# Peptides against a protein of PDB entry 5OOQ: the designs that were tried, part 95

Target 1, 227 residues: chain A of PDB entry 5OOQ
Amino acid sequence: YREDVRQVVTHPANALSFLQPGRLVEISVNGKDNYGWGAVVDFAKRINKRNPSAVYTDHESYIVNVVVNTMYIDSPVNLLKPFNPTLPEGIRPAEEGEKSICAVIPITLDSIKSIGNLRLYMPKDIRASGQKETVGKSLREVNRRFPDGIPVLDPVKNMKIEDEDFLKLMKKIDVLNTKLSSNPLTNSMRLEELYGKYSRKHDLHEDMKQLKRKISESQAVIQLDDL

## One batch from the design tools (peptide; made by RFdiffusion4, then SolubleMPNN)

Design b2_p17_8_s3 (from b2_p17_8, 9 letters changed)
Fold by OpenDDE base, seed 5:
Structure b2_p17_8_s3 (fold): chain B 227 residues (1-227), chain A 17 residues (1-17)
Amino acid sequence: as target 1 above (227 residues)
Amino acid sequence: KAKELLKEIFKEIERQK
Protein backbone atom coordinates (compact mmCIF):
# COMPACT_ATOMS: atom_id res chain seq x y z
CA TYR B 1 0.00 0.00 0.00
CA ARG B 2 2.89 2.39 0.66
CA GLU B 3 4.10 2.02 -2.90
CA ASP B 4 0.60 2.74 -4.19
CA VAL B 5 0.54 5.92 -2.12
CA ARG B 6 3.99 6.87 -3.41
CA GLN B 7 2.88 6.42 -7.02
CA VAL B 8 -0.04 8.78 -6.51
CA VAL B 9 1.93 11.37 -4.50
CA THR B 10 4.81 11.47 -6.99
CA HIS B 11 2.57 11.72 -10.06
CA PRO B 12 3.17 15.04 -11.90
CA ALA B 13 -0.44 16.13 -11.37
CA ASN B 14 0.13 16.05 -7.60
CA ALA B 15 3.87 16.47 -6.98
CA LEU B 16 4.89 19.39 -9.22
CA SER B 17 2.94 22.03 -7.29
CA PHE B 18 4.94 21.06 -4.19
CA LEU B 19 8.40 21.00 -5.79
CA GLN B 20 9.19 24.65 -5.12
CA PRO B 21 12.82 25.67 -4.62
CA GLY B 22 14.00 24.51 -1.21
CA ARG B 23 11.32 21.80 -0.78
CA LEU B 24 12.68 18.80 1.06
CA VAL B 25 12.38 15.45 -0.70
CA GLU B 26 13.60 11.99 0.26
CA ILE B 27 15.60 10.47 -2.59
CA SER B 28 16.09 6.87 -3.65
CA VAL B 29 17.55 6.34 -7.12
CA ASN B 30 16.53 3.07 -8.79
CA GLY B 31 15.50 1.71 -5.40
CA LYS B 32 19.18 1.15 -4.55
CA ASP B 33 20.94 4.46 -4.00
CA ASN B 34 19.45 6.17 -0.95
CA TYR B 35 20.65 9.77 -0.71
CA GLY B 36 18.30 10.61 2.17
CA TRP B 37 16.67 14.02 2.35
CA GLY B 38 17.66 16.58 -0.26
CA ALA B 39 16.41 20.02 -1.30
CA VAL B 40 14.76 20.88 -4.61
CA VAL B 41 16.56 23.38 -6.82
CA ASP B 42 14.14 23.35 -9.74
CA PHE B 43 12.39 21.03 -12.18
CA ALA B 44 11.69 20.88 -15.90
CA LYS B 45 9.78 18.75 -18.34
CA ARG B 46 12.03 16.05 -19.74
CA ILE B 47 12.93 16.78 -23.35
CA ASN B 48 15.02 14.49 -25.49
CA LYS B 49 16.63 16.71 -28.12
CA ARG B 50 18.02 13.70 -29.96
CA ASN B 51 14.69 11.89 -30.00
CA PRO B 52 11.82 14.38 -29.78
CA SER B 53 9.34 11.53 -30.21
CA ALA B 54 10.54 9.81 -27.05
CA VAL B 55 7.63 8.89 -24.79
CA TYR B 56 8.26 8.81 -21.07
CA THR B 57 6.07 7.47 -18.31
CA ASP B 58 4.37 10.08 -16.14
CA HIS B 59 6.90 9.49 -13.35
CA GLU B 60 9.85 9.87 -15.74
CA SER B 61 8.49 12.82 -17.73
CA TYR B 62 10.04 15.49 -15.46
CA ILE B 63 13.55 16.05 -14.17
CA VAL B 64 14.03 17.44 -10.67
CA ASN B 65 17.38 18.93 -9.68
CA VAL B 66 18.11 18.35 -6.00
CA VAL B 67 20.91 19.23 -3.61
CA VAL B 68 22.12 16.26 -1.59
CA ASN B 69 24.76 16.23 1.15
CA THR B 70 25.40 12.46 1.05
CA MET B 71 27.31 12.10 -2.24
CA TYR B 72 30.41 9.92 -1.98
CA ILE B 73 33.45 12.21 -2.05
CA ASP B 74 35.19 10.30 -4.85
CA SER B 75 32.11 10.14 -7.07
CA PRO B 76 32.72 11.50 -10.58
CA VAL B 77 30.45 14.53 -10.03
CA ASN B 78 32.12 16.37 -12.91
CA LEU B 79 30.46 13.88 -15.27
CA LEU B 80 26.96 14.85 -14.12
CA LYS B 81 24.91 16.32 -16.95
CA PRO B 82 22.22 18.85 -16.14
CA PHE B 83 18.72 17.44 -16.66
CA ASN B 84 20.08 13.97 -17.46
CA PRO B 85 18.70 11.51 -14.89
CA THR B 86 20.92 8.70 -16.20
CA LEU B 87 23.70 9.06 -13.68
CA PRO B 88 27.27 8.13 -14.58
CA GLU B 89 28.80 5.01 -13.10
CA GLY B 90 30.29 5.69 -9.69
CA ILE B 91 27.70 8.31 -8.72
CA ARG B 92 26.47 6.97 -5.38
CA PRO B 93 25.78 7.90 -1.77
CA ALA B 94 28.58 7.60 0.75
CA GLU B 95 28.53 4.37 2.72
CA GLU B 96 29.10 4.14 6.45
CA GLY B 97 32.57 5.46 7.27
CA GLU B 98 33.00 7.18 3.89
CA LYS B 99 33.23 10.95 3.47
CA SER B 100 30.43 12.76 1.70
CA ILE B 101 30.11 16.00 -0.26
CA CYS B 102 27.29 18.21 -1.46
CA ALA B 103 26.14 17.77 -5.04
CA VAL B 104 23.29 18.71 -7.33
CA ILE B 105 21.84 15.65 -9.03
CA PRO B 106 19.07 15.34 -11.61
CA ILE B 107 16.40 12.79 -10.66
CA THR B 108 13.02 11.66 -11.94
CA LEU B 109 9.81 11.86 -9.94
CA ASP B 110 10.05 8.09 -9.54
CA SER B 111 13.19 8.62 -7.43
CA ILE B 112 11.22 10.61 -4.83
CA LYS B 113 10.41 8.43 -1.85
CA SER B 114 8.55 11.17 0.04
CA ILE B 115 7.90 14.92 -0.07
CA GLY B 116 8.60 16.84 3.13
CA ASN B 117 6.41 19.48 4.70
CA LEU B 118 9.40 21.84 4.98
CA ARG B 119 11.25 24.22 2.69
CA LEU B 120 14.81 25.48 3.02
CA TYR B 121 16.07 28.77 1.72
CA MET B 122 17.43 28.02 -1.73
CA PRO B 123 20.12 30.35 -3.11
CA LYS B 124 19.39 31.87 -6.52
CA ASP B 125 22.70 30.60 -7.87
CA ILE B 126 23.31 27.17 -6.38
CA ARG B 127 26.39 26.72 -8.58
CA ALA B 128 28.17 29.67 -7.01
CA SER B 129 31.06 28.85 -4.72
CA GLY B 130 29.96 27.67 -1.29
CA GLN B 131 26.21 27.69 -2.00
CA LYS B 132 25.77 23.90 -2.17
CA GLU B 133 27.67 23.58 1.10
CA THR B 134 25.38 26.17 2.72
CA VAL B 135 22.34 24.12 1.71
CA GLY B 136 24.16 21.02 2.96
CA LYS B 137 24.61 22.63 6.38
CA SER B 138 20.92 23.50 6.44
CA LEU B 139 20.04 19.88 5.62
CA ARG B 140 22.20 18.66 8.50
CA GLU B 141 20.54 21.13 10.84
CA VAL B 142 17.06 19.99 9.80
CA ASN B 143 17.99 16.34 10.36
CA ARG B 144 19.32 17.30 13.80
CA ARG B 145 16.10 19.14 14.69
CA PHE B 146 13.90 16.24 13.59
CA PRO B 147 15.45 13.11 15.10
CA ASP B 148 12.18 11.21 14.62
CA GLY B 149 12.16 12.10 10.93
CA ILE B 150 11.30 15.08 8.77
CA PRO B 151 7.53 15.73 8.59
CA VAL B 152 6.01 14.38 5.38
CA LEU B 153 3.27 16.17 3.46
CA ASP B 154 -0.15 14.73 4.16
CA PRO B 155 -1.54 13.64 0.77
CA VAL B 156 -5.09 14.58 1.74
CA LYS B 157 -4.74 17.49 4.17
CA ASN B 158 -1.76 19.21 2.55
CA MET B 159 -1.68 18.03 -1.06
CA LYS B 160 -5.50 18.02 -1.40
CA ILE B 161 -5.59 14.75 -3.32
CA GLU B 162 -9.32 14.08 -3.61
CA ASP B 163 -9.41 10.98 -5.81
CA GLU B 164 -12.01 8.57 -4.40
CA ASP B 165 -9.92 5.45 -4.87
CA PHE B 166 -6.97 7.14 -3.23
CA LEU B 167 -9.11 8.25 -0.28
CA LYS B 168 -10.31 4.67 0.13
CA LEU B 169 -6.71 3.48 0.08
CA MET B 170 -5.74 6.03 2.74
CA LYS B 171 -8.67 5.02 4.94
CA LYS B 172 -7.71 1.38 4.63
CA ILE B 173 -4.13 2.16 5.63
CA ASP B 174 -5.37 4.18 8.60
CA VAL B 175 -7.59 1.31 9.77
CA LEU B 176 -4.71 -1.14 9.47
CA ASN B 177 -2.39 1.18 11.39
CA THR B 178 -4.99 1.57 14.13
CA LYS B 179 -5.40 -2.19 14.41
CA LEU B 180 -1.64 -2.64 14.54
CA SER B 181 -1.22 0.01 17.24
CA SER B 182 -4.03 -1.47 19.34
CA ASN B 183 -2.60 -4.97 19.23
CA PRO B 184 -1.29 -6.00 22.66
CA LEU B 185 1.60 -7.84 21.03
CA THR B 186 2.68 -4.67 19.23
CA ASN B 187 2.62 -2.79 22.50
CA SER B 188 4.62 -5.55 24.15
CA MET B 189 7.24 -5.48 21.39
CA ARG B 190 7.47 -1.70 21.50
CA LEU B 191 7.89 -1.92 25.22
CA GLU B 192 10.57 -4.55 24.76
CA GLU B 193 12.37 -2.39 22.20
CA LEU B 194 12.08 0.65 24.45
CA TYR B 195 13.27 -1.42 27.37
CA GLY B 196 16.13 -2.76 25.29
CA LYS B 197 17.15 0.77 24.30
CA TYR B 198 16.74 1.93 27.87
CA SER B 199 18.75 -1.00 29.14
CA ARG B 200 21.49 -0.28 26.63
CA LYS B 201 21.49 3.39 27.57
CA HIS B 202 21.59 2.42 31.20
CA ASP B 203 24.47 0.05 30.57
CA LEU B 204 26.31 2.74 28.62
CA HIS B 205 25.64 5.22 31.39
CA GLU B 206 26.96 2.78 33.97
CA ASP B 207 30.00 2.11 31.80
CA MET B 208 30.58 5.85 31.51
CA LYS B 209 30.24 6.23 35.27
CA GLN B 210 32.71 3.41 35.80
CA LEU B 211 35.12 4.95 33.30
CA LYS B 212 34.78 8.34 34.99
CA ARG B 213 35.46 6.70 38.33
CA LYS B 214 38.51 4.94 36.92
CA ILE B 215 39.73 8.22 35.43
CA SER B 216 39.19 9.98 38.75
CA GLU B 217 40.96 7.18 40.59
CA SER B 218 43.82 7.25 38.11
CA GLN B 219 44.08 11.03 38.40
CA ALA B 220 44.06 10.73 42.18
CA VAL B 221 46.84 8.14 41.99
CA ILE B 222 48.83 10.34 39.60
CA GLN B 223 48.39 13.30 41.95
CA LEU B 224 49.58 11.15 44.82
CA ASP B 225 52.63 10.07 42.84
CA ASP B 226 53.40 13.67 41.84
CA LEU B 227 53.35 14.69 45.39
CA LYS A 1 9.74 -18.52 17.98
CA ALA A 2 6.79 -16.27 18.71
CA LYS A 3 8.93 -13.14 18.45
CA GLU A 4 10.33 -14.23 15.11
CA LEU A 5 6.86 -14.98 13.84
CA LEU A 6 5.68 -11.53 14.90
CA LYS A 7 8.63 -9.94 13.12
CA GLU A 8 7.75 -11.80 9.95
CA ILE A 9 4.10 -10.79 10.28
CA PHE A 10 5.09 -7.14 10.68
CA LYS A 11 7.39 -7.36 7.67
CA GLU A 12 4.56 -8.83 5.64
CA ILE A 13 2.14 -6.13 6.83
CA GLU A 14 4.64 -3.43 5.88
CA ARG A 15 5.12 -5.06 2.49
CA GLN A 16 1.37 -5.08 1.88
CA LYS A 17 0.92 -1.48 2.85
Scores: peptide ipSAE 0.005, ipTM 0.221, DockQ to the pose 0.043; fails the geometry check
Fold by OpenDDE base, seed 2:
Structure b2_p17_8_s3 (fold): chain B 227 residues (1-227), chain A 17 residues (1-17)
Amino acid sequence: as target 1 above (227 residues)
Amino acid sequence: KAKELLKEIFKEIERQK
């Protein structure tokens, strides 16, 4: 259900009016690279100069430029092409313990996980020296002020999405949340522990998957070198 | 370098087990 909500919220008909300069958005590129909360610079309709007849899905039809402060320091940011959402190899967020830098990356609407109910001041010339870092400092300050997470736009109250099917979806989610909250197990310290354990297990499973992928990639490189 | 990276990855996997 959360993905269904995300699809509706990030649709151009709904999202674009809330992608003003400085708008906070939570970014996940290709479902793999989580950059966390970034700030919108601008957006434009996606145009393929090489193939003007290219048809994009609604969620891929716009490019949003966003400032992130979580880019891995050794990422080849110089290879970033404006308005090209296909990021070069090596462009990734910093992992735990790695140093990060501020960067402007082009993303599609599909890479927006959530839209925040906050806007930062966005410099007019983000490419000027020190401007990205200024936004990066502001992002850090916001994260510090909202340790429980940045407030997300309410699709109904704030975005005024009035689609009947969407409203039905939201009602179903609300009913499920109410049932979850009313369940005595949810309020039990045990559920927090169980959820903590589950979350840890999930994190461990994701880490394991990432490690398996790294192993597979390393093995492929070794096979290529042995070849 | 690749072998060393693999060794580090395996050590980290073993540490997380």
Scores: peptide ipSAE 0.000, ipTM 0.357, DockQ to the pose 0.021
Fold by OpenDDE base, seed 4:
Structure b2_p17_8_s3 (fold): chain B 227 residues (1-227), chain A 17 residues (1-17)
Amino acid sequence: as target 1 above (227 residues)
Amino acid sequence: KAKELLKEIFKEIERQK
């Protein structure tokens, strides 16, 4: 249901009016590359000069330029093309223990996980020396001030999305969240411990499955060598 | 019982995604 909400929120009809310079957005590229919270520089309608007749989906029809402070330091950022959301190979967020740098990346609306209820000051010329790093410092400060997470725009109260089906969806989510929060396990101080044990059990099961596969493969190889 | 409840919770979390 969160994905359904995301699809509605990130639709051009709803999102574009909230993508002002400095708007915070949470970025996930291709469902795997999580850059965390970035700041909007600008956006433009996607134009394909090589194929002017190209038709894009609504969520792919605009390019949003965003400043991130989580780019892996050894990423080939020099290969980034303005307004090209197809990122070069090796462009990724820094993993744990890796150093990160500030970068401006072009993304589609589909790469927006959430829209924040905050705006940073955005320099007029973000490409000028030191400007990206200034925004990067501001992003770090915001994350420091909001350890429990940056506040997200309310789709109904802030974005004024009044679609009946959407409102029904939101009500269903609220009911589910209430049920989840009322569950004795969610309120248990041992939830983290239980989750840890469950995760470990899952990992052990996967390891056992892999070991069984390796054993079967090894037996098959032995049989082939005996033939 | 606790394991089943956890499984249900995770299923519901995934469903909410």
Scores: peptide ipSAE 0.000, ipTM 0.226, DockQ to the pose 0.079
Fold by OpenDDE base, seed 1:
Structure b2_p17_8_s3 (fold): chain B 227 residues (1-227), chain A 17 residues (1-17)
Amino acid sequence: as target 1 above (227 residues)
Amino acid sequence: KAKELLKEIFKEIERQK
């Protein structure tokens, strides 16, 4: 359901009007490289100069340039091409313990995990010396101010998505979240650990049942040979 | 019952990812 919501929210018909300069967006490239929250520089319709007849999906049809402050320091940022969302090999976020730098990366709408309900001041010339770092400092300050997470745009209240099927989806999600929150185990910081242990226990129990069946079958065969 | 419900919820969350 979260993916379904993301698909609707990040659709050009909904997202583009909220991708103003300085808009915060949460970035995950190819579902693997999480850059965290970045700030929108600009966006443009994707144009393939080599193949003008290329047809892109709705979520790949626009390129959004975003400032991130989580780029790995040794990433080949010099190979980044404006408005080319196909990132060079080695372009990745810094891992824990690694140093990061500020960079402008081109992403597709499909790489937007969420759209924030905040805008930073975006310099007019982000390519000028020190400007990316200024935005990077602002991003750090925002993250510091919102330790529980940056507020996300409400798809209904803020984005005015009033599609009936979408509203039904949102209601279902709310019901599920309520059920999840009401479960005593959800409040356990060890939920993932407990679930992992339970899953393993269940698997072992099933294996034990299968082994007992095999033993019983083998014993039945032995009794037939002794008759 | 609660564990089964959690399992279903987690499966659903994973399906939603």
Scores: peptide ipSAE 0.000, ipTM 0.218, DockQ to the pose 0.063

Design b2_p17_8_s4 (from b2_p17_8, 8 letters changed)
Fold by OpenDDE base, seed 4:
Parts: C-alpha cells; sequence; structure tokens
Structure b2_p17_8_s4 (fold): chain B 227 residues (1-227), chain A 17 residues (1-17)
C-alpha cells in the first residue's frame, strides 16, 4: 500500500508542483541505493537527443537534479552527466564507516521515496565552488533538528490529491496503521528482537520436551531392569 | 498464538510496503 501511495505522489501530475528549488526529497535509486534526504536543485522533462522518439513512462519522463550529502567519497562523481539519470558504475551512497561528500545527482521521479514538507535555501549557482557543501551543511542541520524524521507532505492536506480511489487507499492504510500501532509488537526493531526471542524460546521448549522424553524412556528402561 | 500473531504482523508490514 505504501508503494501504491508513492506511485500516486510521485506521478508528474502531483509531484512537479512540489519540486521547487530547495524542496527536501528522500532518495532511493533503483530500490537499493539510499541517499537519504536531499534537496531539489531543478527538474526538466527528459529528452533523449540520440532517440527523440523515445517514450518514457510517466515516472521516468522527468529528471530531477538533487543535492545529496551522502555520496561515497571515492565515487566517480566526475563521470556524472547532467540530466542523465543513468548513473555511472561506482556511484553509490556511503556505507557505515565510509566518508561521504556532497554531490548533485540526476534522478527520476521513480527514485523519490517521499517528498518533505520543508524547503532549504537553494543557491542560484549550485555548481559554484563551495555551494554544494553549503547545502550539505544545511541538510545535516535539518537531520539534526528532526531526529525522528523529516516531516513528509500530506498527500491530501498538502498536495490536494482528491482522487476517490486514492482516498480509499489512504483510509485503508489508516485502519491498518491503527491496528499495528495498537499492537505492542509493531516496532519493527522490537518485532525482530521479539521474534528472535520467541524462536529461541520455542526451540528451547522443543529441546526440553525431547529431553523429558529421553528421561522418561530411560526411567522406563530402569524399571524394566529392576523388574 | 504469539508466533502466529507475529507472523500476521510481519505479513501485514510487508503488504504495506
Amino acid sequence: as target 1 above (227 residues)
Amino acid sequence: EAAELLKEIRKEIERRK
């Protein structure tokens, strides 16, 4: 259901009016490379100069340039081509323990996980020396101020998406969230820990049951020998 | 019962993704 919401929110008809310079967006490229929250520089309709007749899906029909502060330091950022969302090999976010740098990357709408309800100040010339780093500092400050996560645009209240099927979807999600929130096990980290503990407990109970059977069998054999 | 509940919760989380 979250993916269905994402598809609606990131559709050009809904998303483009909220992709102003400085808009915060959460970025996941190819469902694998999570850059976290970045800031929109600009966007443009995708044009293929080599194949002008190329037809793109709605979610691939626009390119959004975003500043990220999570680029792996040894990524070949010099190979990045403006307005080319096909990223060179080796372009990836920094992993835990790796150093990161600021970079401007071109992404498609499909790479937007969420749209934030905040905008940063975006310099007029982001390619000028030091400007990306300034935005990167601002991104770090925002993340520091919102340790529980950056506020996301409400699709209905903020984006004014009034589609009936979408509203039904949102209602279903709300019902499910209420059910999940009412269950003390719904904290995902806690759920994994509890499941691990439960699995271990179950295994221990089975082991105990087997041991009790062996003890009972051993006692029965002793009684037969005493008989 | 707790295991079944956990399994259902996990399925529901995955269905929401």
Scores: peptide ipSAE 0.000, ipTM 0.247, DockQ to the pose 0.055; fails the geometry check
Fold by OpenDDE base, seed 5:
Structure b2_p17_8_s4 (fold): chain B 227 residues (1-227), chain A 17 residues (1-17)
Amino acid sequence: as target 1 above (227 residues)
Amino acid sequence: EAAELLKEIRKEIERRK
C-alpha cells in the first residue's frame, strides 16, 4: 500500500507543484541507492535531443536536480551529465564508514521516496564554489533537528489529492496502522528481539527438516545398493 | 502464540508497503 501511495504522490500531476527550489525530498535511485534526504534545485521536462519521439512513462518524464550530502567521496561525479538520470557506474551513496561529499544529481520522479514538508534556502547558483556544501550543512542541521524523521507532506491535507480511489487507499492504511498500534506486542520494546529469536528458531527448524530428509534419502540409497 | 503473532504482524507490515 505504501508503494501505491508513492506512485500517486510522485505522479507529475501531484508532485511538480511541490518541487520548488529547496524542497526536501527523500531519494532512492533504482530502489537500491538510498541517498537519504536531499534538496531540490530545479526540475525540467525530460527531452531526448537524439530521439525527440522518445516516450517516457509519467514518472520518468521529468528530471529533478537535487543536492545530496551522502555521495561517496570517490564517486566519479565529474562524469555526471546534466539532466541525464542514467547515472554513471560508481555513482553511489557512501556506505557506513565511508566519507561522503555534496553533489547535485539528476533523478526522475520515480526516484523520490517521499516529499518533505520543509524547504531549505537554495542558492541562486548552486554550482558556485562552496554553495553545495552550504546546502549540505543545512541538510545535516535539519536531520539533527528532526531525529524522528523529517515531516512528510500529507497527500490529502497538504497536497490536496482528492481522488476517490486514493482516499480509499489512505483509509485502508489508517485502519491498518490503528490495528498495529492497538496490538500489545507492537508496543513492546522487545519486539525486535523476540522476532529475531523466533526467526532464528524457525530457520533452525527448517534446517533440521532438510537434514532429516537428506539422512532418509541417504539411507534409502544404501538399501538400494545392498540389493 | 506470541511467535505466531509476531509473524502475522511482520506479514501485515509487508502487505501495507
Scores: peptide ipSAE 0.000, ipTM 0.254, DockQ to the pose 0.076; fails the geometry check
Fold by OpenDDE base, seed 1:
Structure b2_p17_8_s4 (fold): chain B 227 residues (1-227), chain A 17 residues (1-17)
Amino acid sequence: as target 1 above (227 residues)
Amino acid sequence: EAAELLKEIRKEIERRK
């Protein structure tokens, strides 16, 4: 269901009006490369100069340029081509313990995980010296201010998506969330640990029962022999 | 009972994705 929501939210008919300069977006490229929250520079309809007859899906039909502050420092950022969402090999986010830099990367709508309900100030010339770093600092500050996550645009309240099927989907998700949240087990960050302990306890209890049974059987045999 | 509940929860989480 989350993916279904994402598909609707990131569809050009819904997303483009919210991709103003400075809009925060959460970025995942190719389902693997998570850049975290970036800021929109601009977007344009995808044009293939080499193959003008190329037909793109709705989610691949636009290119969004975004500033990220999580680019691996040794990534070949010089090989990035403007308005080419096919990123060169080696372009990736920094892993834990690696140094990162700010970069502008072209992405498709399909690479947007979430659209934030916040906008940063976006310099007019992001390619000017020091401008990307300024945006990078702003991104860090936002992340610091929202340790529990950056607020996401509400598809219904903010984006005004009023499609009936979509509303039904959202309602279903809400029901599921309520069901899960009402369960005391789901409220624990240590669910797996607790389950492990429970399972072990259960096993021990069963073992004890078996042992008690064996003891009882043995005692019964002894009593019969004594009689 | 708790194990069964956990299985159900996991299935539901997966369904929501």
Scores: peptide ipSAE 0.000, ipTM 0.237, DockQ to the pose 0.098
Fold by OpenDDE base, seed 2:
Structure b2_p17_8_s4 (fold): chain B 227 residues (1-227), chain A 17 residues (1-17)
Amino acid sequence: as target 1 above (227 residues)
Amino acid sequence: EAAELLKEIRKEIERRK
């Protein structure tokens, strides 16, 4: 159920407005590589230059560049391709006892586990020598100051997600968390149904937005041709 | 061609509303 909330929170319609430079995000790449808390550099819409007709899922449609301080020191960071969220082989977080370095990695929204209610100062040129390390030091300091974990944005209070189906989902999750001692299976099915309804509504809304964009683009092309 | 595409897109938006 936390995953269901995560899907809503990390959806472009909700997440992008909170991915300002310096925003803390908890990163799990492909659900396998946990980099811990990183800091957002920037984000961009995912564009496939080779296949402009490529359709990405909502959660894969944007690339977020993040500074992490947990990159394995011997990882082939030089092979990182800008705006390519498919990370080269060997790019991984440092294991326990291994040395880590700071790196900027491109991730998808789907790789965001949580969005923090904190922002670091983000240098204007993160690629300049020493800037990544400065952010890395700040990340370490934040982790030190919040031993119980970095505060996460509240989806309702902070992110202002006011969708009725989402609110119902959240209420049901709260009930399940309190009643986990009883029959979790029945409550699980109801949560899945509610999430399904929300997801469908959201997909429809995004489709409408995409269509509106296509209309605007088509109108611009027509104006250019008439010109 | 662009005008035809625009018409199709508008129809699709109305259908999904």
Scores: peptide ipSAE 0.006, ipTM 0.422, DockQ to the pose 0.017

## One batch from the design tools (peptide; made by RFdiffusion4, then SolubleMPNN)

Design b2_p18_1_s1 (from b2_p18_1, 9 letters changed)
Fold by OpenDDE base, seed 3:
Structure b2_p18_1_s1 (fold): chain B 227 residues (1-227), chain A 18 residues (1-18)
Amino acid sequence: as target 1 above (227 residues)
Amino acid sequence: EPPLVIYDISNDEPQKIE
């Protein structure tokens, strides 16, 4: 059930409006490389220059650049390609006892485990010398202040996901509070159908453009207790 | 408009800003 929720939450129709610069997100690449909480730099529609007609899944159709402070120090970060979510061999988080560094990595929406309700005030030029390290220091401080974990956005109250089937899913999870392999939507609507509703309802390309403009203009802040 | 809490990272210790 948790994976089902994650799939809905990280769908472009739901996630993109919350990927403002500085938004904290929990990152797991390829289901194995856990970088912990990072900070969003920006995002863009995934474009294949060689094949503009290439079709990606919804969860792979956007590239999100994130600052992490858990990159293994000897990772070949110089081989990272902007807007290429296929990470080179050797790019991984530091293990226990290993030293880590700050890095900007491109990920897909599918690599987002959770979206936090916190947002860092990001430097204007994150690529400038020392800036990503500043963000890294802030990430450590945030983790220190939230020893029980960084608060996660509520899909219903905060993200305003109001789909009836999703609400049913959330209610079931609240009752069970366990990891189940079964899909509670089996007797109602399949996840693909649910995603289809989002895709048909929204022009994601146009929405993204509008969202970027809104993000640039938005200065609204809500208190933590209001979330 | 998505809800958010912003912390200023210009300081060694993040500060909430509104």
Scores: peptide ipSAE 0.039, ipTM 0.705, DockQ to the pose 0.101
Fold by OpenDDE base, seed 4:
Structure b2_p18_1_s1 (fold): chain B 227 residues (1-227), chain A 18 residues (1-18)
Amino acid sequence: as target 1 above (227 residues)
Amino acid sequence: EPPLVIYDISNDEPQKIE
């Protein structure tokens, strides 16, 4: 059921308003390359210049640039193409015992495992010399301060996802009290219908998204004060 | 290490985490 929740949370209609510069997100590329928590630089709608008629799924229709501090040091980062989420071969997180570096990588929404309730101060020019390393240091500090994990935005309380079907899903998860990442419900017609609703709402609710963002961030601050 | 700063967007005020 966690995957079902993730699909809803990372849908553009819900996620984009929370992807401000500095927003912490947990990154897993292609379900195998776990970069851990990174910081959002920016995002843009995915455009294929070579094939303007290309149609992407909702979860692949935006490119999010994120700073990670877990890139394998010998990864061919010079081959990274701006706004191209198809990462070159060899681009991967450092494994245990390997050294890592900071890098800005383009990912899709589908590569976001979680959206954190924390937002770092971001340099104005992340590509300037030393800036991504500064963010990398901040990420290390965050991880140090939150050894049990960075707090994740609550889809209902913070993100204000109020769809009835989603709420029912959340209730089911609570009842089952499970941490399953996959569930038959993921392939259910109901889930597809739910995603369809979000797709239709995406273009109509920009103002609401901004409001949701503000609310979630304020709540995050409150949570930190309670620590 | 650089200070950890988060934004309280409700009031547009950055907050430092101690």
Scores: peptide ipSAE 0.040, ipTM 0.748, DockQ to the pose 0.167; fails the geometry check
Fold by OpenDDE base, seed 2:
Structure b2_p18_1_s1 (fold): chain B 227 residues (1-227), chain A 18 residues (1-18)
Amino acid sequence: as target 1 above (227 residues)
Amino acid sequence: EPPLVIYDISNDEPQKIE
């Protein structure tokens, strides 16, 4: 019911600066497969090697690698292709009663349901044997400590989304508890205008490169401090 | 800077980093 808010939050102009390694994100792949809260490994601009001129939507233009601890144990995880968010058939979260394993999966921004205000310490090499399982243990512990749910970043206070129309939308939702789908500000025209504002503000590709460097540097500092 | 709370909870005793 808050899909339009999610669209704004997960727009690259807003989301990328909060996708540091270890950032907790709630994952729903294609709005179908709910993996729960996972931890960000990294992200990169989506590139189609076969068609470099391919144009993706903003929400599909980046690949986010995330560790999940809810992968169905018999999922063909060996068929996962790096930087390919189109997951192989059979890749799915474990259902109730099924066993799960940890996996690193590539997702798009559109598969992020929520961005948490928590960030895990991440192993230097998540691809090394046993490292994703360590993160998986941490995820379980986080969930245990937050039985009422992992705190979600406030779009306005935390993420500093200051668009006037968005603020009005948020106010209306908060005050009236109105379904987002019925809000006039969330119609296709208004959304396009809103997204256009974000797209015009920044060169997302260049910003991403700069941001990635900053994130990497920050992560290195954190790793040194916690040794 | 993005607001965040960083934990190292890989061990049995979680440590707040930031």
Scores: peptide ipSAE 0.038, ipTM 0.663, DockQ to the pose 0.099
Fold by OpenDDE base, seed 5:
Structure b2_p18_1_s1 (fold): chain B 227 residues (1-227), chain A 18 residues (1-18)
Amino acid sequence: as target 1 above (227 residues)
Amino acid sequence: EPPLVIYDISNDEPQKIE
């Protein structure tokens, strides 16, 4: 059931408006590489310059750049390419006992495990020397302040996902409690059919443009004095 | 070191967490 909810939450029509700079997101790449909570830098529509005709799934159609503080120290971070979610070999989170560093990695929406309700103040130039490390320190501090875990956005109350089928899913999850099946949508609408409604209802390109403008405007207003 | 500023933005009105 968690995966079903995740698919809806991370759909572009729902997620993009919550990917402001500094938004905390929990990152799992390929369902294997868990980077923990990172901070959003920005996002953009995925464009394949080599193959402009490439068609991506909704969950792979946007690239989110995130700062993580759990990158394995010996990872070839110099090979990372902005807005290229195909990570080089060796890019992975540090395992227990290994040293980690801060890095900006490009991920797809499908690599977002959860979206937090917290937002960090982000430096204007994350690529400047020392800025990633500053964010890394902030991430550590957040984890310290929230030992029970960073609060996750409520899909209904916070994200305002009001689709009837989704609400039914959430209700089923609430009712089943400990008896939740791994796939509560199996007995109802397929997940693809559910989030497919979002893709049809929204012009994602226009939405992204509008969101970027709103984010930019918000950043202009958010000064240190307002913080 | 710049001060840590954390906002709870779960609601329409962001709240600073000190």
Scores: peptide ipSAE 0.202, ipTM 0.807, DockQ to the pose 0.299; fails the geometry check

